Peptides against a protein of PDB entry 7RZF. Designs and how they scored, part 63

Target 1, 358 residues: chain A of PDB entry 7RZF
Amino acid sequence: PFQEEHLKQLYKIVPIKDIRNLYVTFPIPDLQKYYKSNPGHYLGHLIGHEGPGSLLSELKSKGWVNTLVGGQKEGARGFMFFIINVDLTEEGLLHVEDIILHMFQYIQKLRAEGPQEWVFQECKDLNAVAFRFKDKERPRGYTSKIAGILHYYPLEEVLTAEYLLEEFRPDLIEMVLDKLRPENVRVAIVSKSFEGKTDRTEEWYGTQYKQEAIPDEVIKKWQNADLNGKFKLPTKNEFIPTNFEILPLEKEATPYPALIKDTAMSKLWFKQDDKFFLPKACLNFEFFSPFAYVDPLHCNMAYLYLELLKDSLNEYAYAAELAGLSYDLQNTIYGMYLSVKGYNDKQPILLKKIIEKM
Target 2, 358 residues: chain A of PDB entry 7RZF as posed
Amino acid sequence: PFQEEHLKQLYKIVPIKDIRNLYVTFPIPDLQKYYKSNPGHYLGHLIGHEGPGSLLSELKSKGWVNTLVGGQKEGARGFMFFIINVDLTEEGLLHVEDIILHMFQYIQKLRAEGPQEWVFQELKDLNAVAFRFKDKERPRGYTSKIAGILHYYPLEEVLTAEYLLEEFRPDLIEMVLDKLRPENVRVAIVSKSFEGKTDRTEEWYGTQYKQEAIPDEVIKKWQNADLNGKFKLPTKNEFIPTNFEILPLEKEATPYPALIKDTAMSKLWFKQDDKFFLPKANLNFEFFSPFAYVDPLHSNMAYLYLELLKDSLNEYAYAAELAGLSYDLQNTIYGMYLSVKGYNDKQPILLKKIIEKM

## One batch from the design tools (peptide; made by RFdiffusion4, then SolubleMPNN)

Design b1_p12_3_s2 (from b1_p12_3, 5 letters changed)
Fold by OpenDDE base, seed 3:
Structure b1_p12_3_s2 (fold): chain B 358 residues (1-358), chain A 12 residues (1-12)
Amino acid sequence: as target 1 above (358 residues)
Amino acid sequence: SEIDLATLVPDS
């Protein structure tokens, strides 16, 4: 357990690779016994969310952050960490204090809204889907994983414990959220810009770093984080599958795609899955335009169009990905390619969202 | 995204 001397510390670390990262770490109690409620997962889901009104969406809009990861991590015996990690832009490296302020503003928003049972239910449903369709791990990896899990879970729950959310515990969510405070923070900034500015060397890897106390004024600034009106809880994930029915293989099922629709403007090929028997589909669309690549101007416009389209869909992409849906958009020499993959149940919803943005 | 347990740099 970190003593007070280990809290409110800033580490400036020189990486070997040209990377810019910020780690905001909070010591938290060992939550292993609360696996049925998993309050750290609840908070990680929200803090790590990438939808509209998320922490990441705001930090991206500022041009400070490219990616964000949030959640609990195992520590030594008797404690864990909650970590918010971001990939920093060059500009973001100059705004680390403000980035962390936004983190505390988002955390304050979570306090103000309180624990949401519907969010817990969404996490439960997502985990249930992930568990139900988890591919059989490699036997060696699976055995090693089970052996590790047996230290923490009853034998009867070993297979489900990582995925099984059963108990909504708002008290435990609040308990963890109460540990996510500026007085408990440890900050690490990883950047080559600290080269020649370090005074310590890490014993194991020879990593150069500098340790500094975070000024009390900065801690107070973070403690006084207001409610930023840009932060909102995510909307319900509309892409979570609920229908897992597998249609029977048709007697006339072909081993190759068959042309099932032929019109002046469209051709449709279909192949039923005869191998995997999953409630998944792959929708592939090729759009043909005689103008897409007729000249460099049209080529550039087509490229820009897809970049803008992807940007307009990025918020849905995350929710879809969590639900086991994905899309791909590519320029082709003939026009555009669109692919929608994953659970078939909610593919029409994602496809509609894409088409509405086209 | 949410943190996957596998990717984090060991705390010094």
Scores: peptide ipSAE 0.094, ipTM 0.706, DockQ to the pose 0.124
Fold by OpenDDE base, seed 1:
Structure b1_p12_3_s2 (fold): chain B 358 residues (1-358), chain A 12 residues (1-12)
Amino acid sequence: as target 1 above (358 residues)
Amino acid sequence: SEIDLATLVPDS
């Protein structure tokens, strides 16, 4: 466990690569014994969320952060870390204190709302989907990972323990959330802008850094983080598959796409999967317009249209990705290409959302 | 996103 002298510290680190990162870290208890409830995963899912009302959405709206990752990390024996890591813009590097204030405002929102059983259920369902198909998609990677898991879980649970959430434990969620406080924070800022401003060198890699105590006034500012009305819990993920039925291969199944609809306005090809036997589908649409690429102006307008369309779909992109769905929109010389890929069950929902924004 | 444990460089 870190002593009090190791808390409320700021590290300014010079990277080898041209990167700008912020690491906000909290020492937490070892959560390995709580694998059936996995409170760190619950908090990582929410803090790392990318949907509307998320921490990332607010930080992006200010132009301070590009990406955000949140969750638990293994530490030394007997403790873990909860980490919030962000990729900083040049402007964000100037607003690190305010970025961290927003992190504490989001954490305060989680305290105010309390643990949500429906969020736990979504995490459980997402993990169950990931587990069910992991072996089918990457058999070699799975075997090597199992060997490591055997050190932490009973043999009978090794296959499931990493993925199966069994117990909703709001008390453990609150316990971990109570460790996410300014008095328990360690901050690292990684930027080339600290070159020539460091006074220490790390012994193992020769990394140059400066260590400073975070001022008490800054700690107090973070301790007094109010509820920011822009932060909201995510909505329910409508894209999580629940039906995994695989239809039997038809006797007349063709090895190539067959034309099943031919009209003046549309052609439809279909091929049943004869190789993978997964509850997945690929929907591909090519739209033809005589105006799409008639001249440079129309080409640019078509490009801008798709960029705006993609931007308008960002609210669904993360939830779809978590559920194993993806979409792609591309300009073509004849018009537009749309693809929807992933689990079959909720593809119609995602497709409908895309078409409603077109 | 959530932290994938595999990508975290050990902060020494």
Scores: peptide ipSAE 0.077, ipTM 0.701, DockQ to the pose 0.125
Fold by OpenDDE base, seed 5:
Order: sequence, then structure tokens, then C-alpha cells
Structure b1_p12_3_s2 (fold): chain B 358 residues (1-358), chain A 12 residues (1-12)
Amino acid sequence: as target 1 above (358 residues)
Amino acid sequence: SEIDLATLVPDS
């Protein structure tokens, strides 16, 4: 277990690659015994969320961060880490203290809202979907993975333990949240900007770094993090599939797309899946406009339109992705292409959201 | 390769 001397430390690390990363790490108890409730996954889902009112959304709006990863990671025996990792912009590298303040503001928001059973249920449902449609792993990889996890799980649960959430444990969520405090933080900043400013070398890889204590005044600023009114819990994910029915193959099913609608304004082709038998569909739309490619101005306007449309759909993109749905929007020489892919059950909802923004 | 900070932080 980390002693007090190992806490509230800042590591400035020189990378080999031209990368800028911030790692905010918290030592936490070993949560493996709580796999049925998985409180670290609950917190990772929220802290790592990318929707409106998320930590990432705010940090991106500031121009400080490109990507964010949050969650639990295995440590040595008897402890784990909770990590918040962000990819820093050049500007973000100058605002690390403020970025970490925002992290603690979001954590404070989670404390204020308390554990949400509906969020747990969404995690449970998402994991159930992932488990149900998990691709068959290669036998060697599968057997090696099973052998490893047999040390941690009962034999009867080995196949499901990673996916099956069974117990909502708000007490354990609060317990982990209580470890996510400034007094328990370890910060690592990875940037080439620290070259020539380091005084230590890591023994395993020869990585150059500098270790510094985080000033008490900075710790105190983070301890006094407010709720920041920009942070909100995510809305319910409306894209999570619940119907997995596979329709019988029609007698008239063709190996190629059949034209099922032909009008002056539209043509529709349909092909039933005859190979995979998954509750998934691909919807592809090609829109034709005589104005799309008339001149460079119209081309630029069409490009800008799609960029604006994509931006307006960002609020749904992450929730759709989590639920196994995706969309794509592209300019074509004739107009626009739209694709919606994934589980078929909630595709109409996503399609409606797209059309409402068009 | 992401620097696995779990390895950089001595488990002492």
C-alpha cells in the first residue's frame, strides 16, 4: 500500500513519442471480490462518459483535452488503481492544475447526486448485450483467459463474471468515491517539454522523469472543488437494445438486394441476412442533389452543412456507440451519404434523431 | 505504447 510519502506526488515524464498525456491515479482497495456489483466500472462509466455534461465534454470545450479514459486498473496484490487519463492539447499542458480541478468537480458532482440505480441498470444491460454477442474467442486465447480468471472467480461464474452485474451496491460506489480525493492522488504528466528538466531515470525502461510533491495549496484548491454547474449526469441511453428477435428467412429472400420500392423520388433495396443471423442491420441512404457539385461554393457549403450536422449529433454519438449503434455521414459527388449500423432494435430512434437535426 | 503508469509507480 502506498505510504503518505507516495501520495500527492507529481511525476513529469519524458516520452519517447511526441505525446502529451495526463494520468491522475488513485490507489483503491482490491475490488475483485465485488465483481457482482463492480463499483469501479460504475464510476469509470460516468467519469469516462463523453456525452453532454460529461467531464470530457467540458475539458474539450476548454480546448485542453482531446480524449479521456476513466476506470479501475489492476495493481499489485491487495490494491487497485482508479485512473483518469487524458490526452492533452498544447494548451491543456499549460492548464494541468485546472484540468485536475475539473476532475474533482466532476467527482464532487457524483458525490452530490449519489449512486443511481438506473445507471447501474444501464451498465448491467450493456454488459449483458456485450456478453450475449461476444465473438467466439480463439480457443487458445479463451483457455488462457479462463485459466487466469479461475484464480479469482468460481468455476461456474468464470464465463459470466466479467459481464454479469447482479447487485446494486451504492455503499461500495460511495466507498470508491471516498478514495477519489486530492490527498490520495498521484499525478503523472507525460510531455517532451520536460526534456532536460528531469533528474531521475526509471530503471526498467530508462525513462527520464522528475518527481515533485504537489504543493499543499494546490491540494487544498482541489479539496475545495465546487460542483461546477456545467457537469451533469448523462441522460438515459435510449439506444440500448432490448429486442433481439431474429426474423425468419423469407421464402423470397434473395442472395442480393432486391428493389422493394421504386418511386419518382426514391428507390429502396432490401437484403435479409442469410449468413450471420444477428439482430443487426445496416441502413444506407444516398441523397441526391443537383446542387451538391454545381460549383466549388456549393461543394464547400455541402461540406460545412455535414460538419455542422455531425456536430449537432455529437450528443447522441457516444450513447449510440455504447449501445452498439453507429452512424456515418459523408459528402458525395451527388449529395450526401448516411449510414446507420448496429443492433436493429433502436436504429429507428437513432435515425429519427439524425433526421430531426437535418 | 501507453506508458503503463502502474509500472512507473513503484509498488513500494
Scores: peptide ipSAE 0.023, ipTM 0.647, DockQ to the pose 0.116; fails the geometry check
Fold by OpenDDE base, seed 2:
Structure b1_p12_3_s2 (fold): chain B 358 residues (1-358), chain A 12 residues (1-12)
Amino acid sequence: as target 1 above (358 residues)
Amino acid sequence: SEIDLATLVPDS
């Protein structure tokens, strides 16, 4: 168990690789017994969110952070960790205190809004999708993972326990949020900039580091984190599939794409899946413009247009990805290419969002 | 995203 002396510590770590990372770690109780509600997953989903009003969105807007991950990690027996990890820019390395302040502002926003049952339901639905298709997509990693899980779950529940959320427990979410406080924080900064500034060596890997107490004034600054109006809960994810029906194979199904529409302005090819039998589709669109590559100016304009379009779609990209949807936009010598892939049920919604931004 | 972390910090 972490004693008070192990809390409010800063570790400056020298990596072997040229990486810049920040780890903000909180000791939390063992949540294994609460697997049916999984409050750590709920919080990891929100803190690790990448949409508008997210922690990552704000930190990226400041140029301090490239990526963010959040969630629970197993510790020793009887405790876990909640970790927020970010990939730091060079500028972000200079603003670690302010980055952590923003983390506590986001956590304060979560406290102010309180636990949301709809967010839990989305997590439940996403996990149900992942479970339903896990064996069909990645069979190789299944056996080793099951062996580890058998230590924590009844044999009958092992297959479902990791994925099936059953109980909304706002009390447990609040309990975990109450552990995410500055007085409980352990901070690790990983950067080559600490080379020659360390005084300790880790025994297992020979990692050089320095340990320092976080000043009480800094802890107090984080404790007084206000509500930042830029932070918002995510909107509902409209891309989560609900229909998984596999349509019967058509009598005229061909092993190759068939031309099903031929007009002056469009041609459409279709091939039904006859092999995988998944509720997934690939939509591919090629747009032809006689102006796209007529000269260098038009080529540059087409490039800029696509970059702007991609930027305008960033608000949907993460939500789509979580729901097992993806899109791709590329310039071609004839114009542009659009691809939408993943679960077929909500592809029309994503496609509509893309077209509305075009 | 959600975490899959190998923490580099020595757990005391």
Scores: peptide ipSAE 0.084, ipTM 0.697, DockQ to the pose 0.101

Design b1_p12_3_s3 (from b1_p12_3 with S4D S9R S10P)
Fold by OpenDDE base, seed 5:
Structure b1_p12_3_s3 (fold): chain B 358 residues (1-358), chain A 12 residues (1-12)
Amino acid sequence: as target 1 above (358 residues)
Amino acid sequence: SDVDLATLRPDS
């Protein structure tokens, strides 16, 4: 187990590649026995969320961070880690203390809100979707993975243990959340800017680093993290599919798209899937405007319009992605192109959201 | 592969 001297440490690491990363790591108990509730996944889902009011959204708005990953990582000897990893901008590298403060502000928000059963249910539903439609792994890889997992799970549960959440355990969520404290933190900053400023070399890979104790003043600053009003729990994900019915192949199904609607203002082609038999659809829309490409001004206006539209839809992008939906918007020489792809069940909801922003 | 020193176990 980590002793006190191993906590509240800062590592300045020189990478081989030109990367800027921050790792905020917390030692946590071994959660393997709690796989049915997976409290670390619950926290990783929220801390790693990319929607409005998320940690990433705020850190991106500051220009400090590009990407964020949160979650549990396996350890050994009866412990795990919870890690928040961010890709730092050049500006973010100068604001690491403030970035970590924001992390603790978000964690404090999670404490204030408490465990949410609906969030657990969404995680459960998302995992169920992922499990149901996971690609068949290659038999050799699959058998090797199963053999490794058999040490941790009953044989009957090995196939589902990674995907099927069964038990909402708010007590375990709170237990893990209680380990996410400044007094339990290990920080690593990865940047070439530390070249020539290190005094240690890692034995396994020869990585140059410097280890420093985090000042008590900084720890105290993080301990006193307030509730930042910009942080909010995500809204319910409206895009999670619940209907997976596959319609039977129609007798008149054509191997090519058939024109099923032809009007003065619209043409519609349809092709039923005859190969994959998945509850997925691809919707493609071409919009024609006589003004789209008439002159440079109209082209620039059309471009600006789509950029604004994309920006206005950003609030749904992550939730749609999590639910296995995607959309694309592009300028064309004739106007605009819209594509919606993924599980068919909630595509009408996403289309409605797009239309409401148009 | 850059070593994640943050997850390195303390030498016991």
Scores: peptide ipSAE 0.027, ipTM 0.691, DockQ to the pose 0.158; fails the geometry check
Fold by OpenDDE base, seed 3:
Structure b1_p12_3_s3 (fold): chain B 358 residues (1-358), chain A 12 residues (1-12)
Amino acid sequence: as target 1 above (358 residues)
Amino acid sequence: SDVDLATLRPDS
């Protein structure tokens, strides 16, 4: 277990690759026995959220961070880590203290709102979807993964334990949140900018680093993190599929797309899935406009329109992605192309949102 | 390779 002397430490690490990363790490209790509630996953879902009012959204808006990952990681025997990892911009490397302040502001927001059962339910539903289709989407080497998890779970639960959330435990969520405090922090900054400024070498890989105590003033600044009004809990993810029914293959199903609707303004082709048998669909729309590319001005307007449309849809992108939906928008020489892919159940909802922004 | 920050034990 980390003692007090091991906390409030800053590590400046020289990478081999040209990367800029920040790791904000908190020692937490071993949560393995709580796999049915998985409070670390709940917190990782919120802290790592990418929607409006998220930590990442704000840090991106500042130009400091490109990506963010939050979650629990295995540690040594008897403890784990909760880690917030960000990919830093060059500017973000200069604002690490402020980035971490924003992390604590978001954590403070989570404390203020308290544990939300609906968020747990969404995590449960998302994990259930991931579990249900895991075997069908990517044959991963299950054997090596199973061998690792057999150390942690009963044999009967090994296949499900990583995915099936069963128990909402607000007490455990609060317990983990209570460990996400400045007095319990370990910070690592990874940047080539520390080259020639290190005084230690890691024994295993020869990684050069410098260790410093985080100043008490900085710790106190983080302890006094206020509620930042820009941080909000995510809205409910309306894209999570609930219907996984696969319709039977029609007797007249063609191996190629068949024209099923032909009107003056639209043609519709349809092909039923005869191969994968997944509750997924691919909707492709090609929009034709004689004005889209008539001259350079129209081309530029069509481009600008699409960029604005994409920007207006960003609020849904992450929620759709989590739910196994994706969309793509492209300019074509004839106008524009729209694709909506993924689980078919909530595709109409996503499509409606796209059309409402058009 | 991600530097396993868990292995950054302070020298005792």
Scores: peptide ipSAE 0.027, ipTM 0.697, DockQ to the pose 0.097
Fold by OpenDDE base, seed 4:
Structure b1_p12_3_s3 (fold): chain B 358 residues (1-358), chain A 12 residues (1-12)
Amino acid sequence: as target 1 above (358 residues)
Amino acid sequence: SDVDLATLRPDS
């Protein structure tokens, strides 16, 4: 069991690869028995969120981190870890204390808002989508994953246990959230900048590291993390599919795209899926403008327009990705190309959002 | 190499 001496520790680790990572870890109880509610997944979803008002959004805006992952990880017998892992920029490596302060500010925001059933429902729905299509999209990957899960779940539930959220347990969410405190923190910083500054070697891999106690003053700063008004809970994900109906193949289905609309201003081709039988679609739009590439000025304007459009759509990118939607925007010599791909149910919503930003 | 920080196990 983690003793007090193992808490509030900082590890400076020398990597083999040129990487900069921060791991903020919290010992938590073994939550395996609570897989139906999976409070660690709920917290990981929020802490790891990438939308507006997220922890990552703020840390990226400061240029301190590139990526963030939050979630539970198995530990030794009788405990787990909750881990917040970030990829650090060179600047972020200098601001680790501030990064962790922001983590605790976000955690404090989660405490203030309390557990949200709608967030749990979204996690449930996302997991259900992932489960429903896991086998259809990746048949080879399914068998290897099942073998690993058999050790943790009843045979009957092995196929579903990783994905099926059944019980909203706000009490368990609060319990885990109560463990995410500065007094329980273990911090690891991974950077080549610690080369020649270490005094210990890990026995298994020979990893060089230095262990230090986190100063009580720093712990106190994190304990006094206020509510940062920049942090907000995510908005509801409008892109989560709920309709998975596969339309029957039309009798006149062509093996190639058929021209179904031909006007002076538009042509539309359509091809029904005859192979995958997934509730997915690919919408491709090519916009033609006689002015797009007429001269260097127009080319630059078209480029700038697209970059601004992409930036304006960034607020939806993560929510779309989580829901199995993607979009692509490219300049073409004739104008612009737009692609929307993924589950077809909410594609019109994403398309509408794109058009509203155009 | 995922430095499994879990390998920085407290000495049990």
Scores: peptide ipSAE 0.026, ipTM 0.700, DockQ to the pose 0.098
Fold by OpenDDE base, seed 2:
Structure b1_p12_3_s3 (fold): chain B 358 residues (1-358), chain A 12 residues (1-12)
Amino acid sequence: as target 1 above (358 residues)
Amino acid sequence: SDVDLATLRPDS
């Protein structure tokens, strides 16, 4: 068990690689027995969220953090850790205290809103998708994006995500949230800027570090974290697939795309999947404009338009990615190209959102 | 090497 002397500690660590990381760690009870409810995953999903009103969005807006991961990690002797890990910018390294303040403000927001059953249901649905297709997607290059997000989840959370969430336990969520307090915090800052400023060496890897107590004034500052009005719960992820039906092969299915619509304004080609048998689709659109590249001005306008369009769609990017959807927009010499890929069920919703922003 | 920073018990 962590004694009081092990809490409220700051570790300044010298890395071998040129990296800047912050780890904010809380000891928590062993949650393994609660795998059916997985309250740590629920909290990791919210704290690690990248959408509007998220912790990461605010920290990015300040230029302090590039990436953020929240989640549980196994510990020794019947305890676990909840860890918030961020990749720090050079500026962020100077604002670690304020970054942690924002973490506690977000945690306070989660306490104020209370456990949300709809968020649990989304986590359940996402885990069900991941589990159902894990073995089918591994051999296929599709794993890279979801694996990118999943690589930020401790591999063990990906493994615990193999357990189907069955029980919404708001009491356990509140219990874990009650452990995410400044009095229980262990902070590690990883930066080469601490070179020559360390006084200890770790026995296993020879990592140089300095340990110091976090000042009581700083702990009190974090304990008095108010509600920051910039922090909001995420909106419902409308892109999560629920229908995984694989349509039978049509009798006229061809091994190549067939022209199924031919009009003065549009041509449509279709190919049914005859190889993979996944509830996934690829939608590719080429838009032709006689004005796109008529002159340098129009070319620049087309470029600017696409950049603005991409920016306007950023609010959906994370939610789509979590749901196993992706989109791509690019300029072409004739106009623009749009691609929507992933689970077919909610592709029309994403496509509609894109078109509404066009 | 992922230094398990969470498990760093320098005083144990």
Scores: peptide ipSAE 0.026, ipTM 0.664, DockQ to the pose 0.120

